Peptides against a protein of PDB entry 3QIS. Designs and how they scored, part 304

Target 1, 334 residues: chain A of PDB entry 3QIS
Amino acid sequence: PSLELSRREFVFENVKFRQLQKEKFQISNNGQVPCHFSFIPKLNDSQYCKPWLRAEPFEGYLEPNETVDISLDVYVSKDSVTILNSGEDKIEDILVLHLDRGKDYFLTISGNYLPSCFGTSLEALCRMKRPIREVPVTKLIDLEEDSFLEKEKSLLQMVPLDEGASERPLQVPKEIWLLVDHLFKYACHQEDLFQTPGMQEELQQIIDCLDTSIPETIPGSNHSVAEALLIFLEALPEPVICYELYQRCLDSAYDPRICRQVISQLPRCHRNVFRYLMAFLRELLKFSEYNSVNANMIATLFTSLLLRPPPNLMARQTPSDRQRAIQFLLGFLL

## One batch from the design tools (peptide; made by RFdiffusion4, then SolubleMPNN)

Design b2_p27_5_s2 (from b2_p27_5, 13 letters changed)
Fold by OpenDDE base, seed 1:
Structure b2_p27_5_s2 (fold): chain B 334 residues (1-334), chain A 27 residues (1-27)
Amino acid sequence: as target 1 above (334 residues)
Amino acid sequence: DWQKEVEEEFKKMREEMEKEIAELRAE
C-alpha cells in the first residue's frame, strides 16, 4: 500500500488557551489495494500526539484512489495550559501516520504558544504586577520557582516573610480582583448568574483582555465574566484550597470553627483568594431574590473548583466525600 | 458578628486592591 499526503508540515501560530485552531490535509490511496491508516505512538510514547493536539479521523480505510480529509486540531485545555505557560512543553510534535503493511509518514507540527494568566499559580500571579503577555518567559519561570519556595516556607511554618528587597506581592491576583470586582459592581442583580453559560467569543475576549491589559472594565456579558471566573479557578495548577488540606476540609466539614482553622493554614495568597471569593459570594447571596442564586447551588458549583481531590484520590471520590466538600463550603456561605 | 467581620474584610480588601490596581495602571 502507498499514500500521497497533500501536506506534511503544519504551523500553528499564536496558540492561546481555549482557542481551537485547525489545519487540514488530504491523504490519498495512490496504490492498487485497499489500505488502513492510523496515527501511532512514537517509540517510548503512550499516545500518538501531545495532549493539546488531535487528529480527526485518527484511523480509517481507503479504497484505491480514495481521498480523505484529516483535521489537525490544536486546543490548549486546562490539562495543558500550565506546562505551556512555564515553557516545559511547546507547540512542537511529530505525528507518525502508519500504513498497515506499508510505510510510516512523518508530519511535523510546530508553532508558538502565547502565555495566559489562566493556568498560572496563585503565588506567581500575586507577584505578577504586569499582564502576563508583558512578562518575559524567563521572569515567568523565576516567578513560579519563587512561588513554589514561598508556598513551601508557608506550609512548613518556617521563616517569617523576609521583608527583603522583593516587591510586595498583591493580596490577590489582579485577574481575580478584576473578575470579582466587575461581578460585584455589575452582576449582583443578574438573573441566573453562574447558571447561564457565557458566549465563547466573549470568554476569549475576557481571557485576552486579562492576559494583555489591566482593564477598567471587563468586556462581555455578566454571564461570560462569571464563567471566566469559573474557568480561571478550574485552570489553576493547584486549587484555591491546596491539595494538602483536602482531607482536613472533609473531616472538618460539619464544624465551622475547625473549617476556619483549616483555611487559616493555607498559604497567604490562597487564603486571601478563598476569603475574597467567599466574601463576594456572601454579598451575591444577599441579592438571591434578583439573581436566583442560593447557597446550595453556589456551594455545589464552587466545590469542584475550590476543593478538588488530589490527583491520586480523584478516582476514589465517594458521594459522601462530595457531600462533605459541599458542606465545608456551605459553612462559609451561610 | 461574623457577617460584619466578613463584610468589613471584603470592603477593606476591595479598597486596598483598587488602590494597588490604580497604581499598576499608571506604570
Scores: peptide ipSAE 0.644, ipTM 0.964, DockQ to the pose 0.739
Fold by OpenDDE base, seed 5:
Structure b2_p27_5_s2 (fold): chain B 334 residues (1-334), chain A 27 residues (1-27)
Amino acid sequence: as target 1 above (334 residues)
Amino acid sequence: DWQKEVEEEFKKMREEMEKEIAELRAE
């Protein structure tokens, strides 16, 4: 079997969070026999590509002189955004197109990623006084390392060492403040808030706006701004309630006093964000006659975002654990 | 009243952050 490929080198410039890019090429059977093609893992890889890349189709049959179009799709989800923001991963891969009883064809994938405040830690964002696209990549790495060290110190209840002449962190990330302040000012009377999806184009504009500026007003509908807040919380590498406190939240779910004590043990930025969000959601619930929002809906929605099971426990989450997690958040909304 | 405490904390945090964000926009 033999194939001809129209292209073997692909460049994906300015890859962004949640923005799909596509490159297409053709494969043609220039042999005299039918062939089966497939993308196969390299010797040390479990998958034929990185998590942000997909080939479609990834396998198939070609008759003699048949041609098929293959799409290479680059999409940075919540699962890849953090490792791309840190520069731990890059927009670089090699695909192996294999023929049954045949040759391997190598495809080179390259490009650049543009960092996002989505998928960045709360601790790093509290230190980040400029939009993330203005921050040098070296300084992003330093902010993430400092974020990890501050989280560990906070969890260990270590007395804050004299914060040297370092710039005072924000109480909450500017991005969260901008989203919540917009919703508080303009969306309290919005019918079906957090129930109606946003527009994908508006979501991309909101993400780009928060990554590149400190806007006076967020673009898009109240529904798109509300969904952008949900996407932001979902994309956090560490949820607003740190994984270390997850089980304690479940165990305290029916004691409001213990729930407040558990929250007081969060790192400063996480604790401030939690209090700020709960206070906003309580304000939103005062307008339930206008916005059709209720405490059970809000608790159910935000539980999956704020109180995520640790990755090692995710496969073991029971319906009882989910109900306790919802009950924990209800104790801050009621 | 816990509700009043949460409202006062929320108001304070909004006002403090609004000031900090205004300073960041002026740079």
Scores: peptide ipSAE 0.636, ipTM 0.962, DockQ to the pose 0.742
Fold by OpenDDE base, seed 2:
Structure b2_p27_5_s2 (fold): chain B 334 residues (1-334), chain A 27 residues (1-27)
Amino acid sequence: as target 1 above (334 residues)
Amino acid sequence: DWQKEVEEEFKKMREEMEKEIAELRAE
């Protein structure tokens, strides 16, 4: 069997978080026999491609002189955004198109990723006083390393060194402040807030706006701004409530005084973000007659975002653990 | 009152951050 490929080199320029890019190519059976093709893993890989890449179709049959279009889809989800922001992974891969009883055909995938404030740590974002697209990649790496050290010092209750006034971290990420300040100013009377989905085009505009500027006003509907806040919280590499406090939150769920003590042990940036969000959500609940938002809906929605089980415990989360997690958050909303 | 403490903290954080963001926009 033999295949002809219309293209073997693919360049995905300016790949962004949640922005789908597609490149198409044709494969043709220029042989005299039917052939089966498949994308196969390389010798040491479990998957035929990286998590941000997909081929469609990834396998199939071709009759003699048959041609099929294959789409290479690049999509950076919450599962790949953090490792691409840090430069631990890159928009580079090699696909192996295998022909049964035939040859292997190699496809080269390359490109560049544009960093996002989505999927960046709260600690790094509190130190990041410019839009992420203005920050040199070398400085992003330094901010992540420094953020890890700051988190460890905060957890150990080490007195923060008096960093000079210019190097002082923000109380909360500017991106979270901009989203919440917009919602507080314009969305308190918005009917079905956090219940109606945003527009995908508006979500992309909001992400690009926060990655490239410090806007006076966020573009899009209140629903799109509200969904952008949910996406931001979901994309965090570590949730607003650090994984190490997860079990203590569940154990304290019915004692509001112990719940407040657990939150006081969060790293400064995580604690400030938690308090800021809870205070905003309490303000939003005052307008429940207008926005149809209630404490049970908000607690159910935000618990999965703010209080995630550690990756090693995800498969073991019980309905009782979920109810305790909701009850923990309710103690800050009521 | 816990509600009043949360409202005062939220107001303070908004006002402090609004000032910091205004400084960052001027750079």
Scores: peptide ipSAE 0.643, ipTM 0.963, DockQ to the pose 0.732
Fold by OpenDDE base, seed 3:
Parts: C-alpha cells; structure tokens; sequence
Structure b2_p27_5_s2 (fold): chain B 334 residues (1-334), chain A 27 residues (1-27)
C-alpha cells in the first residue's frame, strides 16, 4: 500500500492557552489495495503526539483512490500550559503516520507558543511585575527557578533569604488581584455568580488581557470574570494550598484553630492568595440574597481548585477525603 | 473577632495592592 499526503509540514503560529488552532491535510490511497493508516508513537513515546496535539481521525481505512481529510488540532489545556510557559516543552512534534504493511510517513509540527499567566506559579507571578508577554522567556525561567527555591525554603522554615537585593514580590499575583478586585467591585450582586458559565470569547479576551496588560477593568461579563478566576486556579501548577500541606488540611478539617495554623505554614504568596480569596468569598456570602451564592456551593466549587490531592494520591481520593477537604474550606467561609 | 480580622486584612491587602498596581501601570 502507499499514500499520498497533500502536506507534511505544519506551522502553528502564536499558539495560546485555551485557543484551538486547526490545520488540515489530505491523505489519498494512490495504491491498488485497501490500506489501514494510524498515527503511531515514536520510539520511546507512549502517545502518537504531545498532549497539546491531536489528529482527527487518528486511524482509518482507505479504499483504492479514497481520500480522507485529517485535522491536526493544537489546544493548550491546563495539562500542557505550565510546561509550555517554562519552555520545557515547545510547539514542535513529529507525527508518524503508519500504513499497515506499508511505509511510515513523517509529519513535522512546528510553531511558537505565547506564554500565559495562566499555568504560571504563584511564586513566579508574585515576582512578575510586568505582563507575562513583556517578560523575556529567559527571565521567566529564572523567576520559576527562584520561586521554586524560595517555596522550598519557606516550607522548610529556613530563615527568609536576605530580602535585600531583589525587588519585593507582590503580596499576591497582579492577575489574581485584578480578577478578585473586579468581582468584589462589580459582581457581589451578580445573580448566579459561579453558577452561570462565561462566554468562551470573553474568557479568551480576559486571558489575553491579563497576559498582555495591567487593565483598569477586566473585559467581559461578571460570569466570564468569575470563570476566568476558576480557570486560573485550576491551571496553577501548584494549587493555592500546596501539595505538601494537603494531608494536614484533611487531618485538621474539623478543628478551625489547627486549620488556621496549617494555612499559616503556606509559602507567603500561597498564604496571601488563600487569605485574599477566602476574604473575598466571605464578602460574596454577605450578598447571598442577591447572588444566590452559599457557603456549601462555594466550598464544593473551590475545594477542588484550592485543595487538590497530590498527583500520586489523586487516584486514591476517598469520599471521606473529599468531605474533609470541603469541611476544611467551610471553616474559612463560615 | 476572626471575621473582623479577615475583613481588616482583606481591606489592607486591597489598599496595598491597589497602590502597587498603580505604580506598575506608571512604568
């Protein structure tokens, strides 16, 4: 069997977080026999493509002289955003289109990624005084490395590094401050806040706005701004309650005094973000008659975002662990 | 009380960050 491919090189320019891009090509069976095609993993890969790439269809049959369109879809989710922001991964891949009893056809995927404040660590964002798109990639790497080292020192209760020579980090990321300040100013009376989904176009505008500017006002509806906050928290490489404290939060869930002590042990940026979010959510709860927001709804929603199980424990999360996690957060809302 | 402490901390953080962000917009 043999295939003819209309294109073998694909360039995805200016790939952004949550923005789908599509490139299409045709494959034609120019042989005289039916053929089965499939995208196959490269040597040592578990998947035929990187997590941000998809082929549709990824397999199929072609009769003689049949042609099929294949879509190459590039989509950066929360699962790929962090590694692309750091430059650990890039918009580069090689796809192997295998033909059963035939040849392998190589497709080259290339492009560039535009970094996002979404999927960037709280520590890096507290040091990032400019929009992420204004920050050189080299400086982003340095900010992430420095942030990791400071997080570790904070968790180890090591003496604070001499605050002397580096610019003071922000108390909270400007991005999360902007989102929460907007919601506090404009959304406290918003009916069905955090219950109504945002608009996808508005979400993209909010992301682009936070990545490129320090806006006075966030564009979009209060629902889109609220969802953007949820997306931001979900995309964090390390949750607001760092993984190292997860079990201690569960163990303390029924003792509000111990819960507060556990939070006091968070890295400064994580602790500040947690306190800021809880204070904001308590303000929203004062307006429950207007916004239909209640403590149980908020605790249920935010627990999965703020108090994530460590990756090694995710598959083992019990209903009891989830209930304890919700109870932990409720102790800050009530 | 704990509620008043949270409200005061939240107010302080808003005011401090609003100032900091205003400085960042002037750069």
Amino acid sequence: as target 1 above (334 residues)
Amino acid sequence: DWQKEVEEEFKKMREEMEKEIAELRAE
Scores: peptide ipSAE 0.642, ipTM 0.963, DockQ to the pose 0.752

Design b2_p27_5_s3 (from b2_p27_5, 11 letters changed)
Fold by OpenDDE base, seed 1:
Structure b2_p27_5_s3 (fold): chain B 334 residues (1-334), chain A 27 residues (1-27)
Amino acid sequence: as target 1 above (334 residues)
Amino acid sequence: SWQEEWEEFFRELRKELEEEIAKLRAE
C-alpha cells in the first residue's frame, strides 16, 4: 500500500490562547489495495501529538483511489497555556502517519505562540506592569522564576525586602483589577450575571485586549467580561488558593475563624486576590434582586476555580470534599 | 468585623490600583 499526501509541512502563525487554528491536507490511496492509516506515537511518546495539536480523523480506511481530508487543529487550552507562556513548550511537533503494512509519512508542524496573561502566575502578573505582549520572553521566564521564589519566601514568612518603589509588585494583577472593576462598575445590576455565557468572539477580544493593552474599558457584554474572569481564574497555573492549603481549607470548612487563618497564610498576591474577589462577590450579592446572584450559586461556581484539588488528588475528589470546599467559600460570602 | 475590614480593603485597593493603573496606561 502507498499514500500520496497533498502537504507535509504546516505552519501555525500567531497561535493564541483559546483560538482554534486549522490546516487541512489530503491523503490519497494511489495503490491498488485498500489501506488503513493512523497517526502513531514517536518512540518514547505516549501520544501521537502534543496536547495543543489534534488530527481529525486520526485513523481511517481508504479504498483504491479514495481521498480523505485530514484537519490539523491547533488549540491552546488551559492545559497547555502555561508551558507555552514560559517557552517550556513551543508550537513545534512531528506527526507520524503510519500506513498498515506500508511506510511512515512524517508531517512537520511549526509556528509561533503569542503569550497570554491567562495561564500566567499571580506572582508574575503582580510584577508585570506592562501588557504581556510588550514584555520580552526572556523577562517572562525571569518573572516566573522570581514568582516561584516569592511564593517560597512568603510561605517561609520571609519579609519581602523593601525593593525600590519602582520594582514594587502590584497588590493584585492589573488584569484582575480591570476585570473586577469593570464588573463592579457596570455589571452589579446585570440580570443572570455568571449564569449567562459570554460570546466566544467577545471573549477572544477581551483576552487580546488584556494581553496587548491596559484598556480604560473592557470590550464586550457584562456576560463576556464575567466569563473572562472565570476563564482567567481557571487558567491560573496555581489557583488563588495554593494547592498546599487545599486540605487545610477542607478541614477548616465549618470553622470560619480557622478559614480566615488559613487564608492569612497564603502568599501575599494570592491572599490579596482572594480578599479582593470575596469583597467584590459580597458586593454583587447586595444586588441579588437585580442580578439573580446568590451565595450558593457563587460559592458553587467559584469553588472549582479558586480551591482546586492538587493534580494528585483531582481523580479522588469525593462529593464530601466538594461540599467542604463549597462550605469553605460560603463562609466568606455570608 | 472582618467583613468591614475586607470591604475597606476592597475600597482602598480599588482606589489605589485605579490611580496606579492610570499611570501605567499613560506610560
Scores: peptide ipSAE 0.645, ipTM 0.968, DockQ to the pose 0.855
Fold by OpenDDE base, seed 4:
Structure b2_p27_5_s3 (fold): chain B 334 residues (1-334), chain A 27 residues (1-27)
Amino acid sequence: as target 1 above (334 residues)
Amino acid sequence: SWQEEWEEFFRELRKELEEEIAKLRAE
């Protein structure tokens, strides 16, 4: 069997978080026999492509003289955004299109990724005084390293030795402040807040706005701004409640005094973000007659975002653990 | 109460960051 490919090189320019890009090509069976094609893993790879790439269809059957269109879809989710922001991964891949009893055809994927404040650590964002798209990639790496060191010092209760010449970190990321301040000013009376989905186009505009500027006003509906906050919290590489405290939160869930003590042990930026969000959500709950928001709804929604199980425990989360996690958060909303 | 302390923290932090972010917009 043999295939003809209309294209073998694909360039995805300006790839962004949550923005789907598509490139298409045709494959044709120029042989006299039917053929089965599939994208196959390279040697030592478990998958035929990187997590941000997909072929559609990824396999199929072609009769003689049949032609099929294949879409190469590039989509950066929460699962790929952090490693692309750090430059640990890049918009580079090689796909192997295999013919059963035939040849391998290599496809080259290339491009560039535009960093996002979504999927960046709270520690790095507290140091980031400019929009992420204005920050040189080298400085992003330094901010991540410094952020890791500050987190470790905070966890160890070590007094920061060097209050050195580094600009004082923000108490919370400017992106969180911008989102929450907008919601506080404009969305407290918004009916069905956090219940009505945002518009995908508006979400993309909000993300692009936060990545490229420090806006006076966030674009889009209150629903889109509210969903952008949820997406932001979900995309954090480490949740607002650090993974190290997850089990202690569950164990303390029915003791409000211990719950507050656990929160006091968070790194400064995480603790500030948690307190800031809880205070905002408590203010939002005062307007429940207008916004239809209640503590149980908010606790259920935000628990999965703020209090995530460590990756090694994700598969072991019980319904009891989820209920304890909700109860932990409820103790701060009531 | 801890609730009042967090509400105060929220009000103070909102104001502090409003002023700080306004400076960052002017740069």
Scores: peptide ipSAE 0.614, ipTM 0.963, DockQ to the pose 0.859
Fold by OpenDDE base, seed 3:
Structure b2_p27_5_s3 (fold): chain B 334 residues (1-334), chain A 27 residues (1-27)
Amino acid sequence: as target 1 above (334 residues)
Amino acid sequence: SWQEEWEEFFRELRKELEEEIAKLRAE
């Protein structure tokens, strides 16, 4: 069997977080026998492609003289954004299109990724006083390394941040401040806030705005700004409540005094973001008659974002663990 | 109360960051 491919090289320029790009090509059975095709893993790979890439269809059967269109879809989710922001991964891959009893056909994927403040650590963002697209990639790496070292020092209660006033980190990321301050000013009376989804186009505009500028006003509806905050919190490489404190939060869930003590042990930026978000959410709850927001809804929504199980806990969170996690957050909203 | 302390922290932090971010926007 043999295949003819219309293209073998694909370039994905200016790949962004949550922005789908598609490239298409055709495969044709130019042989006299039916053939089965599949994308197969390279030697030592578990999957046929990187997590941000998909082929559709990834397998199929072709009769003689049959042609099929294959879509190569590039999509950077929360699962790939951090690795691409750091430059640890790149928009580069090789796909192996295997033909049963035939040849392997190699497809080259290349391109460039544009960094996002989404999927960047809270520590790095507190140091990042410019939009991420203005920051050189080398400086992003340095900011992440310095941020890791400061997180460790903060957890160990060792070193006062004796940084000069110009080098002093922000108390919370400017991106979180921009999102929350917008919602506080304009969305407290918004009906169905955090219950109505945003518009995908508006979400992309908000992300691009935060990545490229320090806006005076965030574009889009209050629903899109609210969802952008949820996406931001979900995309954090380390959740607002650090993984190291996860179990202690669950264990303390019914003792409000211990819950506050656990939060006081967070790294400074994480603690500030948590307190800032809780104070904001408590303010929204004062307007429940207008925005239809209640403490149980907010706790249920934000718990999965703020209090995530550590990656090493491969076990699915039990219903009991989920209830304890919700109860932990409820103690700050009531 | 801790609630009042967090509300005060929120008000102070919001104001401090508004001023700081306004400076960063002007750079």
Scores: peptide ipSAE 0.646, ipTM 0.968, DockQ to the pose 0.871
Fold by OpenDDE base, seed 5:
Structure b2_p27_5_s3 (fold): chain B 334 residues (1-334), chain A 27 residues (1-27)
Amino acid sequence: as target 1 above (334 residues)
Amino acid sequence: SWQEEWEEFFRELRKELEEEIAKLRAE
């Protein structure tokens, strides 16, 4: 069996977080026998492609002289955004299109990724005084490394070494402030806030706006701005409540004094973001008659974002653990 | 009250951040 491919090289320019890109090519059976094709893993790989790439269809049959269109879909989700922001991964891959009882065909995937404040650590963002697209990639790497070191120092209660002329970190990332300040100013009376989905186009505009500028006003509807905040929190590499404190939050869920003590042990930026969000949500709850928002809804929604189980605890969160996690947040909303 | 403490905290932090971010826009 043999295939003819219309294209073997694919370039995905300006790949962004949550923006789907598609490139198509054709495969044709130029042989005399039916053939089965499949994308196969390379040697030592578990998957045929990187997590941000997909082929559709990834397998199929072709009769002699049959042609099929294959879509190569590039989509950077929350699962890939952090490693792309850091430059640990890149928009580069090689796909192996295998033909049963035939030869392999190699497809080259290349391109560039545009960094996002989404999927960047809270620590790095607190140090980032400019929009992420203005920050050199080398400096982004340094900011993430420094962020890790400061997180460890904060957790260890190490005395800050002498404040060398390092610019004071922001108390909260400017991106979080922009989102929350907008919602506080304009969305407190918004009916079904955090319950109505945003518009995908507006979400992309908000992401691009936060990545490229420090706007006076965020574009889009209040629903889109609210969803952008949820997406931001979901995309954090380390949740607002650090993984290290997850179990302690669950264990303390019914003791408000212990809950406050656990939060006090968060790294400074995480603690500030947590308190800022809780303060905002408490303000939002004053307008429940207008916005249909209640403490149980908010606690349920934000629990999955702020208090995530550690990745190493592959154990499915029990219904009891979820209830404890919700109860933990309720203690800050009531 | 605990509610008043949250309101005060939010008002103060919001003001500080507004001033800090306004400086960053001017750079």
Scores: peptide ipSAE 0.645, ipTM 0.965, DockQ to the pose 0.675

